Peptides against a protein of PDB entry 3S8F. Designs and how they scored, part 73

Target 1, 157 residues: chain A of PDB entry 3S8F
Amino acid sequence: VLTLFVAVPSLMTAFTVAASLEFAGRLRGGRGLFGWIRALPWDNPAFVAPVLGLLGFIPGGAGGIVNASFTLDYVVHNTAWVPGHFHLQVASLVTLTAMGSLYWLLPNLTGKPISDAQRRLGLAVVWLWFLGMMIMAVGLHWAGLLNVPRRAYIAQV
Target 2, 166 residues: chain B of PDB entry 3S8F
Amino acid sequence: DEHKAHKAILAYEKGWLAFSLAMLFVFIALIAYTLATHTAGVIPAGKLERVDPTTVRQEGPWADPAQAVVQTGPNQYTVYVLAFAFGYQPNPIEVPQGAEIVFKITSPDVIHGFHVEGTNINVEVLPGEVSTVRYTFKRPGEYRIICNQYCGLGHQNMFGTIVVKE

## One batch from the design tools (peptide; aimed at target 1 E22 W36, target 2 A8)

Design b2_p27_2 (made by RFdiffusion4)
Pose (drawn by RFdiffusion4):
Formats: C-alpha cells, sequence, structure tokens
Structure b2_p27_2 (pose): chain A 157 residues (1-157), chain B 166 residues (1-166), chain P 27 residues (1-27)
C-alpha cells in the first residue's frame, strides 16, 4: 500500500511536467492536440534526452506498480521482467537525463563549446540509446512473463 | 494568459490526481481480494522456522529424499524440499493432483529460488530458514522448477521437476 | 488549455491499467 503511495509523486510529476512541456510547445506556436509536441526543440539533445527518458518511464512506472502489488509480484519476481522494468527507469530515464547534461552542463563547467557536429552526434546517441532500451524492455518483460529467470547465463542452456 | 493557463493547469491537475488516487485504490482493493482467496497460499508463511543448514542432509525431514512427501491431512501433503547447489531433492517431487501441497523448502548452502513454472509458486529459499508455501495442482503432468536466484556458476542449469499424478 | 496533456494523462492511465490487468489475469 505504501509503495502504491510512493507512486503518487511520479504520477503528479507526469502531469506537472507534461503541462510544462505543452505550455512551451504552445509558446513556440504549436497548436492542435499534437502541434505542441512538434513545436518543441527536437534539435537540442539536452531537451530530447530527458523527454525520451520520460516517455519510457510510462511503461517503466506501470511495471513498477505491478511489482508493488504483493501477490502480483509472484508472477514476475526474479524473472526477466524486473530488469525490463528497471532499464526503463534508471538505464533509460536517469541515464538519458545525465547524457543530455553533457550538452548544457559540460560547457558550463569547462568552457568547452559543443560543435554543430557534436550536437548531431549527441542526438543520434540519445535516440539509439532510448530505442535500444525500449526494444530490450519489450524482450525482457515478455521473456519474464514466460518465466525466464533474471541473472542467468541462459545462452549456456 | 499565463494567469489563465496556470489556473487551468492546476484545476485539471487536481482532477488527474484524484483519478490517479482512485485508480490506485481500486488496485489496493483488488489485491485485498486475492489475499482472501486460495491463490494467496503461495505467500510464504510469515512465522520464523529456523533450521541448521550444516546438518539438514544428515538429520531431520530433509535427510532422506524418498521420505520427503508426508500426508498431513485427508487432502493434504507436506513436501520437504532441499534446494542446493545445483539441484532439488527429491527429484522428481511426486504429488497427487487436486491435493493441497505444503512445500517446506530449505537450502544447505546459498540462497536459491523456487519457481514452479506455470504456477504462482515463486519463493526464495534461505539457508537456515524454512520457506513454506501452499498450492493445489489442478492439472496433472510435469512442472519444471527453475532456480531464479543467482546461486553461483551452476545457476543457469539448476532445475528440478514436480510430477503431479492423475 | 491543457488538452494535449489531458490526452497524454489518459494514455498514461491506460498503460498502467493494461499492465496491471495483464499481470493480474495470470493469478
Amino acid sequence: as target 1 above (157 residues)
Amino acid sequence: as target 2 above (166 residues)
Amino acid sequence: VPAGTLLLMAVVAAVIIAYFAVVYSKL
């Protein structure tokens, strides 16, 4: 029960952050129900990386609520589902957010500029990392529901 | 406009939060339902039941695997199961279909998992402790036990079998 | 004003309910 309550701050974060992004999209001219998304600064890796991380957090958090549901945990406990859940949370959102900081924080700390080429390379890196985490989340959640255990060298069997 | 957008955002946020709380409460009620059904038998016994891992293969209910299945009620069997590096005894565990099975599971060495494929049986096995879970097998046949807690280099091949007789 | 956000919140809730229901049905 208390774990289901720990989920409320992130459910609140989902709205406060989503509304903040929508407000920004509207300031930048976006209209429609989706125009606000397209009008956001998708050329900036510091923007893109946390946003993609937040997108993967939706299934990441859904899996966490499942794991927190006591008897439901007996379906997925110590299976590949669990790494599927935590790659979406820490290996995607937390890691992508830190990667995006290379693009505003590093210059601030070192004075070293980020070139146009380095910016584009950062875009590719955060997209590939995000997409790779999403594909693996699918493989691990599914294999987990099929009772494949975590922490195993299953290629040797 | 900022004032307006702000007001509207807070108003709909309050709505979302109420909905999100109502959803979580429904899940809590649904979990409470499972805890009142036979499906909750796989929840391990909360009572501490200590044993000694260094003598469990020499004395006590785990010393003779052929004697591991004991009828404890008219439709009940207790099964003493040893999960060790890297296997389970007895092998196979043989039980009748439709009977309640109380698995008492310990380990002489390291922590092992006990995950019965196709069931909700999924319990950690700690040396020095007895893990007790309950389940009734409704379908006869062979069930595979998977070790789902890393117990060393033999972990990926650590399996056992439950045969549910007709 | 926050129409797009409300749509996203609906998606978020649907995903959460879907995951819960899928795992819950395996009990």

Design b2_p27_2_s1 (made by RFdiffusion4, then SolubleMPNN; from b2_p27_2, 13 letters changed)
Fold by OpenDDE base, seed 1:
Structure b2_p27_2_s1 (fold): chain B 157 residues (1-157), chain C 166 residues (1-166), chain A 27 residues (1-27)
Amino acid sequence: as target 1 above (157 residues)
Amino acid sequence: as target 2 above (166 residues)
Amino acid sequence: FPLGTLAFMLALMATILEEFALVYSKL
């Protein structure tokens, strides 16, 4: 039960990140309730990757609260739900953040900016990664709710 | 301008913090509610039974597969199941349709899974602990038991069967 | 100022509750 206290810092972090993005977008000329989103640098894979990771983290984090719920955990534990959850957390957020970090770090370390071709390729990679991850995660969560067991090669359903 | 924005953000942050704390209590309440209303099928940790995994095969209710199914009342049974590397005992487990079955599951060796296909029975089985699950099979037939916790080289082949008779 | 953020946070909270309800329905 006390594990849920982790939700508070997590929600506050989400707020801080979202607020930072909104602030940045507004500084870049975005107006209105959601215009700041369009003003963000979506042409930069170093930006897009971690943001997509954060988006994937939303359903994953929600699932985390479910998984931490004693009675609900009985439903989802050791089913395909669990791999679905941590793929959103690790393979989406962490991995995409790492990817994005590299897109920032390498140019800065080498002093050489990435080419336009590299930039476009990077954008394609992170978007495709995100798409694939979302498809897989939805599938795994769905299978989990159908009681497909984890760590088994066979299922009745 | 920047100062005003900063002050506004801080105000909203405080508000959101308060809201988040309130939601925390809501979540706790929901968990408590689900626990209180859905304890019939799974025995919570407060009623956890212990057993010596080193002697469970030789002594006690798990020792004889032929005596594993015990009638405890009218249309009520307790089934003492061992999950071991790599299978289940007894196998098959034979129970009558419509009866209330209490599974008492433990392991003599390592941690295993006990996942019964077509049911909501899904527990980890720890050596030294007894997992208790209550279930009523409404349909006759065969139900496969699957180990969903890695338990060694033969994990993927670790299956059992529950036969529900009319 | 942070109205977009507020909307986002509310959506986040709704998502949490939705998943909770979804899994709860399987009990």
Scores: peptide ipSAE 0.611, ipTM 0.886, DockQ to the pose 0.720
OpenDDE base, seeds 2, 3, 4, 5: peptide ipSAE 0.006, 0.587, 0.589, 0.601; ipTM 0.681, 0.869, 0.874, 0.868

Design b2_p27_2_s2 (made by RFdiffusion4, then SolubleMPNN; from b2_p27_2, 15 letters changed)
Fold by OpenDDE base, seed 3:
Structure b2_p27_2_s2 (fold): chain B 157 residues (1-157), chain C 166 residues (1-166), chain A 27 residues (1-27)
Amino acid sequence: as target 1 above (157 residues)
Amino acid sequence: as target 2 above (166 residues)
Amino acid sequence: VPLGTLAFMELLRQTLLDEFALVYAKL
């Protein structure tokens, strides 16, 4: 009980981020239960990248709870499950946030706005990155549940 | 205008936080209900067993691989296994089919893994500690032991074998 | 409520229950 209470602040943070997104979407004219999502600036890679990272972080966070659980960790520990978790947390959220930050930072530092072509390319990059990470993460988690060991070049399956 | 925006943001934050708290209470309520209606599955905690990694090769039950398999009762064995850089001893580990096997695993050097394919045996092996795992092999054959914890230059080649005899 | 959310909630419930059992066993 005490160990999993550590998840409470993380959940609070996640919901705070969601609140910020809802507020932003509603300010942009979004209405209803889901209309605010559509109103967010999905044409800006600096926005899309970290949001996709957040989406990947949701199942990753759930996995974090699993990994921290005594009985469940016994099942997944040192299997391909763990790398799957890492790729959601680091290679998705952190990496996409960094990518998004660059899409915002570089134009501001140089004083040169990105072209439409660069913007579209940026969108393609972050979406493809997200898609690839999701495919790989699902595969790694699945393999982990099939008892594929971590840090081994061979497996029974 | 900024003040109004700030108030609006706080309202959304409060709403989502309230939702978070509500979910917490739901989880607690579900646990309470389960505890009230079902028996809690008590998992016995293993006792911490210590060993001196500097002497484990010279004295004690791990010192002689030829004496590593000890029959402790009818159809019951204890196997004293060393995981070291870079292998396992004894190797192979020979056990009879259908017997209850208690593995006592430790390391004389660094942290290793003990992952037995085809089984649910998967533990880390720490110098100075004894890992205890119980398992009954129902099928005869060879089971590969894999080190799944990085332990040095030869980590990728660190394998063992359990031979289950008919 | 999405099925995935329900599954996650149940998993969390079970995990917390296991922890309660462990704490109780140690008391």
Scores: peptide ipSAE 0.008, ipTM 0.733, DockQ to the pose 0.074
OpenDDE base, seeds 1, 2, 4, 5: peptide ipSAE 0.000, 0.008, 0.000, 0.000; ipTM 0.727, 0.706, 0.724, 0.699; seeds 2, 4 fail the geometry check

Design b2_p27_2_s3 (made by RFdiffusion4, then SolubleMPNN; from b2_p27_2, 15 letters changed)
Fold by OpenDDE base, seed 3:
Structure b2_p27_2_s3 (fold): chain B 157 residues (1-157), chain C 166 residues (1-166), chain A 27 residues (1-27)
Amino acid sequence: as target 1 above (157 residues)
Amino acid sequence: as target 2 above (166 residues)
Amino acid sequence: FPLGTLAFMELLRATYLREFLLVYSKL
């Protein structure tokens, strides 16, 4: 119980962001329990990128609780599980947020909006990045549970 | 209307905070369930024990690899293991099948890993501290020890062997 | 970035080749 209290501030932050998304979606005309999600600007890579990062961060955050648990960490520590966690937290959330920031920042710095072609390309990039990252992360977590060691080129399984 | 907007924001925040708390309880329940059903496989750490890494090779139970395996009772052994750059001592470690083995592992130089394939033994080895792991090998054969903590240029080739004899 | 990282790692490997060989010879 005490160990899990460390997760409370992180969860509060995450769900506050979710609340902001819900509010934004409802302001854009979304209604009902899930209609606000569809109303969000999914045509803008500057929005899509960090949101996909957040989606990847959900299982990563759950894994963070596992990694912070003394007894459960014994199972996963220094296995492929840990790199899997990193790729969800850093290579997904942080990286996609950085990508999204660039899609917003560059037009503002140059004073020129991105073209429609650039917008579509940006969407393709962030979605493909997310897909590849999820495949790799799932594989690493799975390998970790099979006791594949971290920082080793060989494994029993 | 600013007041209406503020009230709406607060309502959404309260809802999501409630959900957050609910999820916290779910996670607690999942951890409790996991511990209740899978605790039997956990190898408890021993008491905190410290050693001087600068003298551990010259004196004490780790100094002579030929005396590293000590019988402490009927079907009970203590094995004093050094993890160093870049290998393990003794190597191989020879133990009887079915015996309760207490590994006392330390390092004279840098941090290493002690990961035994085919087992749930996986600990970090810190200079100045003794890692204690208790395990019983039920199957005879060879078990590879892997260093899973980066320890320098030879890290990737740092292996040991435990030989379990009938 | 991945290619740059790999290239940098290869550069380090080449630079410290003597140390690598020394370690490998003692294993």
Scores: peptide ipSAE 0.029, ipTM 0.746, DockQ to the pose 0.015
OpenDDE base, seeds 1, 2, 4, 5: peptide ipSAE 0.017, 0.014, 0.017, 0.008; ipTM 0.744, 0.694, 0.725, 0.713

Design b2_p27_2_s4 (made by RFdiffusion4, then SolubleMPNN; from b2_p27_2, 16 letters changed)
Fold by OpenDDE base, seed 1:
Structure b2_p27_2_s4 (fold): chain B 157 residues (1-157), chain C 166 residues (1-166), chain A 27 residues (1-27)
Amino acid sequence: as target 1 above (157 residues)
Amino acid sequence: as target 2 above (166 residues)
Amino acid sequence: FPLGTQAFMQLLMATLRAEFELVYSLL
């Protein structure tokens, strides 16, 4: 029970971030239920990267609750499920946030903006990274549910 | 309008921060309470069974592989298994089909895994603790035991076998 | 909560429920 309560601060953070994004989008002229999303700066890799990380964090966070539940953890523990969770949390959110931070930090440190070509390349990189992470994570979770062990080179399936 | 929006955001954030702070204190209090009342930790299923890893090979039910399989009832067995660097004992583990098997697993050295393919048996094995798993094999044949917890240089080669007889 | 935030909450809860159901089915 106490372990599940640990999810509460994470949820609050998630909702606060989502609210911040909505306000930002509305300030940029977005209207309606979803129009604010389109109004966000999707042309900036410094923005797109961490947002994609947040999207990956949603299923990852849900999985975290599963992993923290002792009964459910019995099913998934030490299977490929766990690495799948890690890649959503670390290789998605943390890594993409770091990438996004770099796209913001580098221009500020150098005093020069990135070129349009660099911007487009950056967008391609973060989107492809996200796509790859999602494919791998789904595969690992799936394998884990099929009882594929982690830290082993062989499996029955 | 922009100023109004900023004020709204600040109010929203302050509310969540206040709630978060309150919950933080609640969590700390709950942790403190848990530690004070449950010094040995909470065991969600069963009771924690302890053994001395330094003597488990010398005496007790794990000491003799030939005596590892103990019939406890007409169709019930207890199997005392050691997970060690780098293998399992006994190996193979021979049990009858359809019998209720209680595995009592411990380690004399480091932490290992006990993952039986084709089953839902998957537990960590800690020195000084006994892992208990109950299972009934419905199909005869061989079931591979895999160590899924890193335990040293020979980890990748650490396998065992359960042979289920008709 | 803002409408977008509410939608996000629903998505999160739906994802959570789906994962729980999947794991519970294997117990």
Scores: peptide ipSAE 0.075, ipTM 0.765, DockQ to the pose 0.468
OpenDDE base, seeds 2, 3, 4, 5: peptide ipSAE 0.024, 0.026, 0.006, 0.015; ipTM 0.702, 0.724, 0.717, 0.698

Design b2_p27_3 (made by RFdiffusion4)
Pose (drawn by RFdiffusion4):
Structure b2_p27_3 (pose): chain A 157 residues (1-157), chain B 166 residues (1-166), chain P 27 residues (1-27)
Amino acid sequence: as target 1 above (157 residues)
Amino acid sequence: as target 2 above (166 residues)
Amino acid sequence: ALLALFLVLLVVMFLAFLYFLAKAGLA
């Protein structure tokens, strides 16, 4: 029960952050129900990386609520489902957010500029990392529901 | 405008938060329902039951695997199961269908998992402790036990079998 | 069965979130 309560701050974060992004999209001219998304600075890796990380956090959090549901944990416990859940949370959102900091934080700390080419390369890196984490989350959640254990060299069997 | 957008955002945030709380409460009620049904028998016994891992293969209910299945009620069998590096004894565990099975599971060495494929049986096995879970097999046939806690280099090939007789 | 029901209810929660966010945006 208390774990389900720890989920409320992230459920609150989902709205406060989503409304903040929508407000920014509207300031930048976006209209419609989706225009506000397209109008956001998708050319900036520091913007893109946490946003993509937040998108993967939606299934990441959903799996965490399942794991926190006591008897439901007996379906997924120590299976590949668990790495599927935590790659979405830490290996995607937390890692992508830190990667995006290479693009505003590093210049601030070192004075070293980020070139146009380095910016585009950062865009590709955060997209490939995000997409790769999403594809693997699918493979691991599904294999977990099929009772494939975590922490196993299953290619040797 | 900012004042207006702010007001509206807070208003609908309050609504979302109430809905999100109502949803979590429904999950809590649904979990409480499972805990009142036979499906909750796979929840391990909360009572501590200590044993000695260094003598469990020499004395006590785990020393003779052929004697591991004991009828404890008219429709009840207790099964003493040893999960060790890297296997389970007895092998196979043979039990009748439709009977309640109380698995008492310990390990002489390291932590092992005990995950019965196709069931909700999924329990950690700790040396020095006995893990007790309950389940009734409704379908006869062969069930595979998978070790789902890394117990060393033999972990990926650590399996066992439960045969549920007709 | 209960897991499936939870997944459906999570989808409902997500759609409700989009609903609240859409209303806040339109307001």

Design b2_p27_3_s1 (made by RFdiffusion4, then SolubleMPNN; from b2_p27_3, 16 letters changed)
Fold by OpenDDE base, seed 5:
Structure b2_p27_3_s1 (fold): chain B 157 residues (1-157), chain C 166 residues (1-166), chain A 27 residues (1-27)
Amino acid sequence: as target 1 above (157 residues)
Amino acid sequence: as target 2 above (166 residues)
Amino acid sequence: DVLDQVLALLQGLLAKFLEYLAKAREA
C-alpha cells in the first residue's frame, strides 16, 4: 500500500520534471518532438548527472511496483532482483544526484569555475558511472529472474 | 514574458500530470498482465499458523527430525522443517519423486530464509509462524536449501539438502 | 483485433496529448 501510494506522487513529479526540461529545452532553441532534448545543457555534469539518475530511476520505479505486488514479489523476493532494484534507486538516482550537486556546489563554494578539463572529466565520470550502474542493474535483475538468491555467495545458475 | 512562460509551464504540467495518471493505470495493467502470464506455478501461501518458538524444539511435530516426514496420503507428505542458526532439520530431507510435498517450516530463533534451488520455493521463515509451501518434485536428485535472509554470523554457511528419491 | 484496437486507442490518446502540448506552447 505504501509503495503504491508513493508511486503516484513520484510519477507525477517525474513527468512534471520532464515537462520542465522540455520547456527549458525549447527555450534554448530546441524544436520538434525530441529536439528540445538536444538543446539541454549536456555539456554540464551538474545537469547530466541528475538527469541520468532520473533515467535510471524509471525502471527502478517500475520495479518498485513489481516488488510491491504480492504475486510478483513471490518471484523476485530475496533474489538478486532486489539488489538490482536498490542500485537503480540508490546507486543511480541518489548517487548521481549527489555527484551532480557537487559539480554545482563546489564551484559556488570556492567561487572558482571548473576548468574545461575538469568539466570533461566530470562528464566522463558521470557517464561511466551510469553505464556501470545500468550494466550491474540489468545483470542483477536478470540473475534475479533466474532465481539467483540474494545474500548468498553461491547459486545453481 | 516571464508570466507567459509561467502560464505555459503550468499548462505543460497539467498535461504531464494527466499523462502520469494514465501511466499509472498502464503500470497496473502491465502488472495484471504479468501476473496472468508469468505467475504459473506460484505456490500460494497457506493459512496463517502460529507456534511457540520457545517450545517448538521440545514438543510438537518439529521436535524429532526422524519423524519430520509424515505421509498424509498415498502420494502426499508433510515435512516439518526447522530453520535455525545455522542450518535446517531434518537434513537431509528425503522425499519421494512425484509426491506432493507440503513443507511446514518454522524457526525457533530468528528469521531465516528457505530457498530451494531448482524450484520456485522461496519463503521467509519467521519465529512464531509456520510457513506452508506445497511442491511436487518431478526430478530426482539433490536440491540445496539456501538461507537468503540474514540471520547472523553463520548465515553464509547455512545450507540444507532435499534428497528426492526415485 | 483487440491489440489493434488498443493500439488505435493509444495512438488517439497520444495525438490528443500532443495537441494539448502544442496548444500549451502557444500560450
Scores: peptide ipSAE 0.030, ipTM 0.714, DockQ to the pose 0.157
OpenDDE base, seeds 1, 2, 3, 4: peptide ipSAE 0.022, 0.005, 0.026, 0.013; ipTM 0.742, 0.680, 0.729, 0.719

Design b2_p27_3_s2 (made by RFdiffusion4, then SolubleMPNN; from b2_p27_3, 16 letters changed)
Fold by OpenDDE base, seed 4:
Structure b2_p27_3_s2 (fold): chain B 157 residues (1-157), chain C 166 residues (1-166), chain A 27 residues (1-27)
Amino acid sequence: as target 1 above (157 residues)
Amino acid sequence: as target 2 above (166 residues)
Amino acid sequence: DLLEQVLKMLEGLLAFFAEQLAKAALA
């Protein structure tokens, strides 16, 4: 089954979010082609978490196109490639977005701002999570391309 | 002020949307290129074949494992394989080296996988449907069949073997 | 030096993925 039509709204959504980020960065004093990125609030885990999720979602989305392609799916289907894909989608984007949401929600629910220590810990958690997810995802995709099956405890390679 | 902000955002959105469209065309072009340069046989052109899973063990070409390997021509064979909870039949599957093998795979019970290590054979096996895979083994030896679709408590132990004879 | 090693690793990984995808598409 070829379902590549879904890529259109997905790309539109992704790039509208990117546009919002660029606008925000430029409002914060960022200039030039990339200066707006640096101007974003990278010191706030509520911001960093979902953004890192989005970054993980990019290769995941590309992989989604592969998985949705009939010919290419024949190669990667039910291999470790597939778990690699959804760990980028669910365990990265969704999970990191949830984490980021909590960093915003909890201070509002308690009426207390997060301390500087909590902020730094939050940043560490989010970045470490992202790093771990990227390592695992790359490994799973690599294994998948080497024909390692999913849902099996053994493999030829 | 709100309108000004929206207008500014819209300007950036237009730029990124233009970029997205460009990327879309690039991706489509790449897919088209890969398809155009692709060798024949990767995309199955066969008609969907169906079978009654409740009788497949009792009658028909899957009923007798001893008759599962059928020579259909010179250096051509059809192998009728059952994937079941929890194994494959026949087991082992014995085929000659260099022969064109057509696997006809179905299930009498639940969904299984048919993943042959060392090959590109990897298909879902659905009760009521026949999966058809064509392959030629160039190297003699044993090839392990792995179930890569969860099928129950014994899933992890569901293996088969293809023996390719010289 | 470490940065260069990481970059080389990434380049190798990307090349590997590209190669495997190409093989998959042409096989």
Scores: peptide ipSAE 0.020, ipTM 0.730, DockQ to the pose 0.034
OpenDDE base, seeds 1, 2, 3, 5: peptide ipSAE 0.016, 0.000, 0.000, 0.009; ipTM 0.730, 0.682, 0.715, 0.699; seed 2 fails the geometry check

Design b2_p27_3_s3 (made by RFdiffusion4, then SolubleMPNN; from b2_p27_3, 14 letters changed; failed a check: too like the target's own chain)
Amino acid sequence: DLLDKVLELLEGLLAFFLAYLAKAALA

Design b2_p27_3_s4 (made by RFdiffusion4, then SolubleMPNN; from b2_p27_3, 15 letters changed)
Fold by OpenDDE base, seed 5:
Structure b2_p27_3_s4 (fold): chain B 157 residues (1-157), chain C 166 residues (1-166), chain A 27 residues (1-27)
Amino acid sequence: as target 1 above (157 residues)
Amino acid sequence: as target 2 above (166 residues)
Amino acid sequence: SLLDKVLELLEGLLAKFAEYLAKARLA
């Protein structure tokens, strides 16, 4: 009940944020169905990081609903699926948002902008992190569906 | 210009909120559909049954591992299993191939897991509550029981075995 | 056939939604 309840405002927030991004992209000159995406500031790690986090949160959120289903949870409960879900929610969204926050916060705290090299490095870090997290998450979900147990160092499969 | 932008944002928000709500119902429907069409092999939870964890080792059907496997019908057995820190009893659990096995699992101490490899048997075992799982082993051999719920320092070594005999 | 009808319905809804958004769009 609680999970499904929080799913409502979460979805509302997600689509609202998406709408805001679309609006912002269009204000930045983007046109068409997808042109606004390209117009977003993808050169800024402070932007890219949380957006990637949000992208990872989408399947994670869907998984949350699955986990909340009695019958579906029977399949995935206490399997590697659960850590996969956690890593999408915490290690992607929360962590990437935190990382993005740092890229905004540090320049503001120091009063100095980040160098171009630092910016590029930041982008690399964020994208690599996202990629790694997606690989791990997919692997964990897959393993979970194969009934690999959680909290065990061995598995039949 | 700012007012116009604000109005546009509000309109966008309203639209996306409506879309969000619609998608929520779609997801619920999708889950319902999935459950309706892909429930093969799901073992439903049994009736709620309580037991006193403080006496379960001394009296009752879990007290003697040698009497844990009870034939309840021509091809039906009930197995009374204890999950404890750190192991299972009886161990091994010996059952016939092709027989319907009803596992009655409880714990005398803390919460444990009961995950049988090679099967869809995967339940948490709570002290004071009896977990009931029904399964028929179609293939003979050994099936490992794994504790997939942290239960203490020996958790990682907590294993059992089900031996299915021809 | 049912699937087709559902898809057509969804397409229609998406079109209406797109139209709604278009009315709200700024330059």
Scores: peptide ipSAE 0.029, ipTM 0.719, DockQ to the pose 0.130
OpenDDE base, seeds 1, 2, 3, 4: peptide ipSAE 0.025, 0.000, 0.027, 0.023; ipTM 0.750, 0.672, 0.728, 0.728

Design b2_p27_4 (made by RFdiffusion4)
Pose (drawn by RFdiffusion4):
Structure b2_p27_4 (pose): chain A 157 residues (1-157), chain B 166 residues (1-166), chain P 27 residues (1-27)
Amino acid sequence: as target 1 above (157 residues)
Amino acid sequence: as target 2 above (166 residues)
Amino acid sequence: LLSLLLAFFFSTILALLSVIPLTSLAL
């Protein structure tokens, strides 16, 4: 029960952050139900990386609520589902957010500029990392529901 | 406009939060339902039941695997199961279909998992402790036990079998 | 338990995705 309550701050974060992004999209001219998304600064890796991380957090959090549901945990406990869940949370959102900091924080700390080429390369890196985490989350959640255990060298069997 | 957008955002946020709370409460009620049904039998016994891992293969209910299945009620069997590096004894565990099975599971060495494929049986096995879970097999046949807690280099091949007789 | 698990999982995703139209209505 208390774990289901720990989920409320992230459920609140989902709204406060989503409304903040929609407000920014509207300031930048976006209209429609989706115009506000397209109008956001998708050419900036510091923007893109946390946003993509937040997108993967939706299934990441959904899996966490499942794991927190006591008897439902007996379906997925110590299976590949668990790594599926935590790659979405830490290996995607937390890691992508830190990667995006290379693009505003590093210059601030070192004075070293980020070139146009380095910016595009950062875009590719955060997209590939995000997409790779999403594909693997699918593979691991599904294999987990099929009772494949975590922490195993299953290629040797 | 900022004032307006802000007001509207807070108003709808309050609504979302109430909905999200109502959803979580429904999940809590649904979990409470499972805890009142037979499906909750796989929840391990909360009572501490200590044993000694260094002598469990020499004395006590785990010393003779052929004697591991004991009828404890008219439709009940207790099964003493040893999960060790890297296997389970007895092998196979043989039980009748439709009977309640109380698995008492310990380990002489390291922590092992006990995950019965196709069931909700999924319990950690700790040396020095006895893990007790309950389940009734409704379908006869062979069930595979998977070790789902890393117990060393033999972990990926650590399996066992439950045969549910007709 | 599996069916209930999947219902929890997908209902949570759908509920989170509902924030998009809600914020659009609010704005």

